Peptides against a protein of PDB entry 5TUV. Designs and how they scored, part 51

Target 1, 107 residues: chain A of PDB entry 5TUV
Amino acid sequence: KEVIDRLRYLKAEIEDLELKERELDQQKLWLQQSIKNVMDDSINNRFSYVTHEDICNCFNGDTLLAIQAPSGTQLEVPIPEMGQNGQKKYQINLKSHSGPIHVLLIN
Target 2, 107 residues: chain B of PDB entry 5TUV
Amino acid sequence: AQECQNLEVERQRRLERIKQKQSQLQELILQQIAFKNLVQRNRHAEQQASRPPPPNSVIHLPFIIVNTSKKTVIDCSISNDKFEYLFNFDNTFEIHDDIEVLKRMGM

## One batch from the design tools (peptide; made by RFdiffusion4, then SolubleMPNN)

Design b2_p13_6_s1 (from b2_p13_6, 6 letters changed)
Fold by OpenDDE base, seed 2:
Structure b2_p13_6_s1 (fold): chain B 107 residues (1-107), chain C 107 residues (1-107), chain A 13 residues (1-13)
Amino acid sequence: as target 1 above (107 residues)
Amino acid sequence: as target 2 above (107 residues)
Amino acid sequence: GPSSGQPIHYTLP
């Protein structure tokens, strides 16, 4: 009877956890939509930018590339392979299907 | 007994998933706050300057940042329509999304 | 993370 009681308790708890998980899933969807709505707002969109200085301050001493690409653009970083000169090849492949890609070099 | 153990494992798994989802929700909230703060900053700055920034002086969201050493040689191949990009680096690099950048900016 | 790690493949938002 002790085992039976424990089983009943665990099953009840799992049911509660299932409800909680579904609640969190719904909250996530709501919040994601909220963020999208905020970003798509005309006024917010007008001011949704960072400066070169902002980026430089985040990454001191590095060469920086800022890449702007349409939604749905595919980004791929393959496993580094040995190049012709015996050095590893580090690559980024970008493929857009909906518009041009824009790249800025920041020093 | 075995059934009890199985349910305990399931319970723990669900608890961990819930914890992860709660953390993800918190991150989304922070993203929204960061974006709103960015917009507010830029609105204020433009009001003070009485003009918008030059078009090529800012990076509009969404974007990604690639950072690498200043010594890294970067080669870029671009398609005619700018829909395809191939970057070659002679050394390692890092990729950061705009969300991470906003975090680093303290937004 | 660094490019030397696991391959990365994702769609930009």
Scores: peptide ipSAE 0.312, ipTM 0.885, DockQ to the pose 0.440
Fold by OpenDDE base, seed 4:
Structure b2_p13_6_s1 (fold): chain B 107 residues (1-107), chain C 107 residues (1-107), chain A 13 residues (1-13)
Amino acid sequence: as target 1 above (107 residues)
Amino acid sequence: as target 2 above (107 residues)
Amino acid sequence: GPSSGQPIHYTLP
């Protein structure tokens, strides 16, 4: 009796959780589309920028590079390896297939 | 008894997934708010200045930021068409997307 | 993230 009641309770709860999960999935899709629409708006796009000061305020005392690249650009950071001079090599590889990459030195 | 245990495991798994999805949804909401706040800030700033910012003074979304020590030596190899970039650093660096930057800006 | 960590491979949005 107690086991049967527990089973019924758990099954009912799982069913409710399934509904909740589907609701969240739908909300995510809706919000993703909403964000895309907002960003693609011509007026919003015109004002979708940050300043050099904004970036400098976020990072204190560092050399800063800003990289702008087309959608679909591949970014790779390989595992650091030792160079011929015994110094570790740290690398960033960028490959675009649809347009040029733009790099700005902030500091 | 075993069936109850199996359902309890499933229940817990679903609860964790729902929690993760709720967190992801919250992040998307914050992204949308941050972007709207950025646009609003820039619109207001340009209205006050009665002109847009100089073209080389701003970084348009989307972008990524690479930060490293001021002592870091950076070498860059660029293809003729600027579709491929190879950055070499003699020290460690960090990469941040525009979403993280907006968060750091307090948007 | 830091470059000293795991290798990073992703597509820019």
Scores: peptide ipSAE 0.315, ipTM 0.887, DockQ to the pose 0.413
Fold by OpenDDE base, seed 1:
Structure b2_p13_6_s1 (fold): chain B 107 residues (1-107), chain C 107 residues (1-107), chain A 13 residues (1-13)
Amino acid sequence: as target 1 above (107 residues)
Amino acid sequence: as target 2 above (107 residues)
Amino acid sequence: GPSSGQPIHYTLP
């Protein structure tokens, strides 16, 4: 009897959790669309940039590269392997299918 | 008893998923706020300067940042159409997306 | 993250 009551309670709670999870999924989709709309706005797009100073302040003392590429561009970093000279190879591979890639050196 | 235990495990699993989704939703909210703050900052700055920044002085979203030591030697190979880039580093590097940069900027 | 770790596969937004 107690086990049956516990089962009923757990089943009801799981159903409530399913509803909550679906609610959160819908909220996520809505917010993602909202962010897209805000970023695609012509005025917001005009002012959607950072300065060299902004970047330098975030990464003091480093060599910095800023990479701009079309949406969908593939970036790959292979596992470092030993090169011909006994040096590990650290690489970034970029491949775009829809437009040119732009790279800026920031010091 | 076994069925009750199975449902309790399922309940806990769902609770953890909900918690994760709530956290992800909060991150999206912060992203939107950061972007809006960035736009507001830039609009105000351009109003005060009475001109837009020079084209090569800013990095437009979306972008990624690669940072490495000042001692790191970087070699870059570019395709003729600039659709493919190969970067070679003689040491380790880090990659950061624009979202992380905005966070570091305090937006 | 650092390049010395796991391989990275990323699609730009």
Scores: peptide ipSAE 0.300, ipTM 0.885, DockQ to the pose 0.438
Fold by OpenDDE base, seed 3:
Structure b2_p13_6_s1 (fold): chain B 107 residues (1-107), chain C 107 residues (1-107), chain A 13 residues (1-13)
Amino acid sequence: as target 1 above (107 residues)
Amino acid sequence: as target 2 above (107 residues)
Amino acid sequence: GPSSGQPIHYTLP
């Protein structure tokens, strides 16, 4: 019957989609490793930086903070809550467990 | 039948996941390209200048950028060892990773 | 996105 045929079709399609999804997963892993290798290269690492001008050109007119922190540093932005004097509190919490955090103010 | 409907829902779910994974893969590719372009730019610039940039004039990857209005008041508390930072803003802010910055730079 | 949106919680790379 039509229902049986539809079921067979759907099952076959789902199997094909599973294969496609696995393929994409493998490609992602490969590319992630490739990126890591490129970034870990000594020469690339030496030149892996942006200038203050670069940042200002991207965000002109704003106050800018640049945060450099060790891998594994936790960054949290809690839901804004009412603070003192009825003002909402907007916060960023940083916690590093492996080394110091460096913050630059960019004007 | 109900089974047919269930499989159709599953099929749609898988299709959406695949679409998302394809998008993520494309972003990773762009990330790698952007990084390579950045390195090339900086390497060429330093060769022309015959010296590296001053240490405090550049921001090494990885980094995070926080931008907010110039009117925003920012308070910062830092732990003694600089392992913990607390930022308080009196207004909203935005956070951008280095990947997004490279995109905005046209890398 | 803006801080007024969804809360952010992640580990820096």
Scores: peptide ipSAE 0.313, ipTM 0.885, DockQ to the pose 0.406

Design b2_p13_6_s2 (from b2_p13_6, 6 letters changed)
Fold by OpenDDE base, seed 2:
Structure b2_p13_6_s2 (fold): chain B 107 residues (1-107), chain C 107 residues (1-107), chain A 13 residues (1-13)
Amino acid sequence: as target 1 above (107 residues)
Amino acid sequence: as target 2 above (107 residues)
Amino acid sequence: EAETGEPIKITLP
């Protein structure tokens, strides 16, 4: 029956897709570990920086804040609420649990 | 048959997930390449200058960039231990990670 | 990339 043949085909294809998805998952894990290893290398870490000029060239004419914080730092932007003067509040909350936060202002 | 339709939906769902995962892998590869290019650039620059850049002139990875209009007023409240920051803006802002910055730099 | 107007909650890597 045509339906039976279609079911068989779909089941076989889904099985192949499952294998493909698992392959991609493993590749992602490997690549993530590779990136971590490259970034944690002492020589690479020494040179893992951008300049103020680099940042300014990416965001011409804007006021810029560069935030450096420990891993695991929480960054929250609440839904804008009405302020005391009737203006919407735009806010960023940063909370670190493991160390100080560093902020640089770039104009 | 209903079973055939169910499997076709599942097949399509899996295909979409695979497509997304393939795209994510490509982004990770580009991230790794961008980082390596950044390191190479900085190594070459320091070799030519025969010295490292001043500490306050560079932003070490990882970092976050907040950009807003030059007309935006920014208020900042900092905890005594610098573990908590509260930023208030009188206008909208954007947040960008270091990966996006490297992309904009053409790395 | 994120903009104001939507709630953002992220943990820095």
Scores: peptide ipSAE 0.363, ipTM 0.894, DockQ to the pose 0.383
Fold by OpenDDE base, seed 4:
Structure b2_p13_6_s2 (fold): chain B 107 residues (1-107), chain C 107 residues (1-107), chain A 13 residues (1-13)
Amino acid sequence: as target 1 above (107 residues)
Amino acid sequence: as target 2 above (107 residues)
Amino acid sequence: EAETGEPIKITLP
């Protein structure tokens, strides 16, 4: 029956797709570890920076804040609310648990 | 017939998921390339200058960039230990991670 | 990239 043949074909294809998905999952894990190793290398870490010029070139004419904080720092942006004066309030909340937060004003 | 249709739906779902994973993998590859290019650029620049950049002239990874109009008024409240920051903006802003910045830099 | 108007809650790396 055509349906039986189609079922067999689909099941075989799904099995192949399962293998492909597992392969991609393993590749992702390997690449993530590779990136971590590269970034954690002492020489690479020494040179892992951008300049003020780099940032300004990416965001011409804007006021820029660079935030450096310990791993695990929470950044929250609440839904904008209307202030008492009829002005919308836009906020960023930062909370660190392991060390001080450093903020740089660019331009 | 219904089983065949169910498997076709499952096949399509898996194909889309694999496509997403392939895209995510490509993103990770680009991140690694961008980082390596950044390190190479900085190493070359420091070799030519025969000195590291001034400590306050660079932003070390990881970082977050907040950009807003030059007309935006920014108010900042900082805790005594600098573990908590509250930023108030009178206008909209954007947040960008270091990965996006490296992309914009053409790394 | 994130913009104001939507709630954001992220943990920095």
Scores: peptide ipSAE 0.365, ipTM 0.895, DockQ to the pose 0.384
Fold by OpenDDE base, seed 3:
Structure b2_p13_6_s2 (fold): chain B 107 residues (1-107), chain C 107 residues (1-107), chain A 13 residues (1-13)
Amino acid sequence: as target 1 above (107 residues)
Amino acid sequence: as target 2 above (107 residues)
Amino acid sequence: EAETGEPIKITLP
């Protein structure tokens, strides 16, 4: 019957999709490792920076903070709550466990 | 049949996951390209200048950018060891990773 | 990109 044929078709398609998904997973892992290797290269690391001008050109007219922190640093933005004066409080919490955090103000 | 409906739901779920993974893979490719272009740009610039940029003029990867209106008041509290930062904003802000910045730079 | 309004919790790379 049509239902049986549809079931068979769907099962076969799902199997093909499973294979495709696994292929994509492997490609992702490979590419992630490739990126890591490129970034960890000593020469690339030496030149892995942007300038103040670069940042300003991306965000014209804004106040900008550049945050550099050790790997594993936690950044949290709590849900905005009303402050004591009735104004919403917007916060960023940074916590490092391995080293100092550096923050630059860019105008 | 109920079984047919269940498989159709599963099929759709897998298709959506595959679509997401394909998108993520494309982003990783762009990241690698952008990084390589950044390195090449900086290397060439330093060769032309015959010196590295001043240390305080550049932001080394990885970093994040926080942008907000010029009218936003920002208060910052820093721990003595600079391991903990608390930022308070009187208005909304945006957070951008270095990947997005490189995209905006046209890398 | 993230904006205020939703809770954000990330670990920097």
Scores: peptide ipSAE 0.361, ipTM 0.894, DockQ to the pose 0.373
Fold by OpenDDE base, seed 1:
Structure b2_p13_6_s2 (fold): chain B 107 residues (1-107), chain C 107 residues (1-107), chain A 13 residues (1-13)
Amino acid sequence: as target 1 above (107 residues)
Amino acid sequence: as target 2 above (107 residues)
Amino acid sequence: EAETGEPIKITLP
């Protein structure tokens, strides 16, 4: 009897948790759509930028590249391999299928 | 007893997923707030200056930032149509999205 | 945030 009651309780709680999880999933979708709407607004889009100073302040003294690429652009960083001279090769591969990629040197 | 234990494990797993989803929602909220604050800042700045910033002085969202040491040598190969970029670095680098940059900016 | 050392493959939003 005690085991049966515990089972019923746990099953009911799991059902409640399932409902809560679905609620959170729905809220996520709504929030994502809200963010998209805000970003796609013409006025907001006009002012959706950062300055060189903004970036430099975030990365003190480093060489900085800003990459602007169309949606769907693929970015790959392969596992570093040894070069012919025995040095590791560090690489970034960018591939766009819908438009040009823009790269800016910030500093 | 074993069935109860199985359900208790399932319950705990669901609770953890819910917690993770709640955290993700909070991050999305912060993202939206950061973007709105960025837009507000830029609108105010342009109003005060009575002009937009120079076109090459700003980075429009979305973007990513690659940062590396100022001593790092970077080689870049670009396709004719700029659809493909190949970067070679002689040292390590980091990649950051625009969301992270806004966070670092304190937006 | 990502660093060199691990393979990265992402599709930009």
Scores: peptide ipSAE 0.347, ipTM 0.893, DockQ to the pose 0.393

Design b2_p13_6_s3 (from b2_p13_6, 5 letters changed)
Fold by OpenDDE base, seed 1:
Structure b2_p13_6_s3 (fold): chain B 107 residues (1-107), chain C 107 residues (1-107), chain A 13 residues (1-13)
Amino acid sequence: as target 1 above (107 residues)
Amino acid sequence: as target 2 above (107 residues)
Amino acid sequence: SSESGEPIYYTLP
């Protein structure tokens, strides 16, 4: 009797959890679409930027590059390999398919 | 007994997934709030200045920040159409997306 | 993220 009751309880709980998970999935999709809509708004897009000061306040003492690129731009950092001079090569490869990439030196 | 144990494992698995999804949803909410706050700040600032910022003084979203030591030598190769970039560093670097930057800005 | 011994692949949102 106890085992049967426990099984019934667990099955019911799992069913409730399935419903909860579906609800969260729908909420995520809704919010993702909402964010896209907000960012695609012409006014919001016009003001969607940060300043040099903003970046400098976030990062102190180092060299900073800002890379502005369109959505979908691919970034690759290959495994460091030894160069001809015996030094490790650290690289960033960028590839855009929809527009030009812009790079700024912050400091 | 075995069936009961299997269901208990399944229940725990689902609970953990739900917890993770709830956390992800919260992060999306914070992202949207941060973006809206950024837009509001910039609109207000431009209204007070009665002019937009100079083009090269701001970084438009989406962007990434590359952080490296001041001693790091950086070389950059750019394609003619500016669709491809190759950066070479003689030392390690860090990459931060715009979402992380907005968080650090306190938006 | 920081540069490490593992390759990094990222697509800008």
Scores: peptide ipSAE 0.411, ipTM 0.892, DockQ to the pose 0.432
Fold by OpenDDE base, seed 3:
Structure b2_p13_6_s3 (fold): chain B 107 residues (1-107), chain C 107 residues (1-107), chain A 13 residues (1-13)
Amino acid sequence: as target 1 above (107 residues)
Amino acid sequence: as target 2 above (107 residues)
Amino acid sequence: SSESGEPIYYTLP
């Protein structure tokens, strides 16, 4: 009886969780579309930028590169491999298909 | 007993997924708010200045920030069309997306 | 971080 009751409870709970998960999935899709619409707005797009000061205030003491790339640009950081000089190679590969990439040295 | 155990595992799996999705939704909401605040800030700033910022003084979204030690040597190879970039670092680096930057800015 | 044992693949939004 105890096992049967536990089974019933678990099954019912799982069903409720399934409903909750689907609800969250739908909310995510809606919110993502909303964000896209806001960002694609011409006025918002015009003002969608940060300044050098903004970046410098967020980071200190390091060399900073700002990479501006169009949507869909692919960024790859391969696993570091040992170079010929015995040093690990740290790399970033960027590939854009829709437009040029722009890189700025902030400091 | 085994059936109960299987369902309990499934329940836990679903609970974890739901938790993750809830967190992701919260992040999306914050992203939207941050973006709107950024736009508002910039609009106000330009109105006060009665001019847009110089083109090379701002970083338009989307972007990423790469930070590394000041001692890190960075080499960059660029394709002729600027669609492909290869960065080589002699030390470790960090990558931060525009979302994280906006968070750090307090947007 | 580049120190991660996993490759990073990212597509800009």
Scores: peptide ipSAE 0.422, ipTM 0.892, DockQ to the pose 0.501
Fold by OpenDDE base, seed 2:
Formats: C-alpha cells, structure tokens, sequence
Structure b2_p13_6_s3 (fold): chain B 107 residues (1-107), chain C 107 residues (1-107), chain A 13 residues (1-13)
C-alpha cells in the first residue's frame, strides 16, 4: 500500500514535469523567433555591427580573423593530423551555400 | 520497489532537463538584450558623429572570430566563387561566435 | 571554443 501510494505520487509528479518541459520548449521557440524578428528588422539590421576596436578589446595580444558568412554556412575543424613537415595541421573549413564569405584581419 | 526506483530516476532526469532548459532560456534572453544594447549603442554613436562608420571599419553580424598567436602562420585557400574557404594554421586557434563577443563587450 | 583533439562541426546561425 505504501509502495502503491509512492508510485501514484511519482507518476503524478512526472506528468506535471512533462507539462513544464513542454511549456519551456514552447517558450524557447517563441523566444528564438522573437530574436530572429528583432535581428531581421531593417533598422536593427542597419546597426547590427561591431567595430575593430570592439574586437581588439575582447582579445588582447593575438592575431584575429573576423569571418562574415551567410546564415547556414557550415564550419568544420577536423582533427589535427601530422603534416609533411612533421607539424600538426590545424584547419578550418568553411562552406557557404547562399553567398560569399568575407574575411577581415584584425590587429 | 524497483518500479519506484525507476520512476525516481526518471523524475530526477526530467528535473535536470528542465533546469537545463531554463538556463538555456535565460541565455537566449541575455542574447536578445545584448543585441538590443548593441543596436542602441551604434545608433547613438552614429547620431553623435552625424555619419555612419566606414564600411570596412565594422563587422556586421553574423560573424565569428578566430584568434591565434601572433606567431601563428595562417594560409587561406579560397574557391573561385568565394563560397568555400580553407584556413591552415601552424598552431592552435580558438573560435568565438558573435554572441560570445557581445558578452565580452559587456552588452 | 578552443581547438582540441575533437572535431568541431556546426552551422553558423
């Protein structure tokens, strides 16, 4: 009887948690769409940029590459392999399907 | 009972997923706020300067940042249509998305 | 993300 009561309680709680999880999923989708709408707004899009100074302030002392690519661009970093010179090859592969990629060197 | 234990494990799993989803939702909210703050900053700056920034002086979203040592040699191969890029580094690098950059900027 | 021994695959937003 005690076990049965515990089972009933747990099942009821799990059902409540399922509802909560679904609610959060819907909220996430709503927020993602909201963000997209805000970013796609013509006025916001006009001002959706950072400066070279902004980037330099975030990353001090390194060589910086800024890569501008269309949404949906695929980025791949393969596992480093040994090159002909005995050094590991560190690579980034970019593939865009919707437009050109632009690269800026930031110092 | 075994069934009670199984349900307790499931309950805990669901609670953890809910917690993670709540955290992710909060992150999205912060992203939206950061973007809005960026737009506001840039609008104000352009109003004060009475002109937009030069086209090559800013990095429009979306973008990614690659940072590496100043000593790192970087080679880039570009397709004819600029849809595919291959970067080769002789040392390690880091990749950061625009969201992380906005965070580092304090937006 | 720092480059590690694991491959990185993702799509730009």
Amino acid sequence: as target 1 above (107 residues)
Amino acid sequence: as target 2 above (107 residues)
Amino acid sequence: SSESGEPIYYTLP
Scores: peptide ipSAE 0.413, ipTM 0.891, DockQ to the pose 0.430
Fold by OpenDDE base, seed 4:
Structure b2_p13_6_s3 (fold): chain B 107 residues (1-107), chain C 107 residues (1-107), chain A 13 residues (1-13)
Amino acid sequence: as target 1 above (107 residues)
Amino acid sequence: as target 2 above (107 residues)
Amino acid sequence: SSESGEPIYYTLP
């Protein structure tokens, strides 16, 4: 029947899609490792920086803070709450476990 | 048949997942390219200047950028060991990672 | 963005 043929076709296609998905998963892992290796290279690490001008060009007219912290540092932005004076509070919480946090005011 | 419909739904689900994974892979590729371009730019710039940039003039990866209005009042509380930071803003702010910054830079 | 109605949690790489 036409239905049987359609079922067979769909099953075969799904099998092909499963193979494709596994291929993509493997490629992702490979690429992630490649990126890590490139970034961890001593020469690349030496040149892995942006300038103040770079940042200013990306954000026009705003106050800019650059946060540098150890890997694994936790960043939290809680839901804004109203203060006692009716002022809404906006917060950023940073917590590091492995080293000091450094903050730069760009402008 | 119901089985055919079920398989068609499954096929569509898998196709969407594959599409998402392909997009994620593309982003990773772009990240790697952006980083390599950044390194190349900086290497070339330092070669032309025959010196590295001043230590406080650059922001080394990884970093986070916080941008807010120039009128925003920012208060910062820091632990004695600089492991914990609390930022208070009287207005809204945005947070951007280094990947987004590199994108905005056109890397 | 702090404008979101949901808290943001992030771990630096």
Scores: peptide ipSAE 0.415, ipTM 0.892, DockQ to the pose 0.493

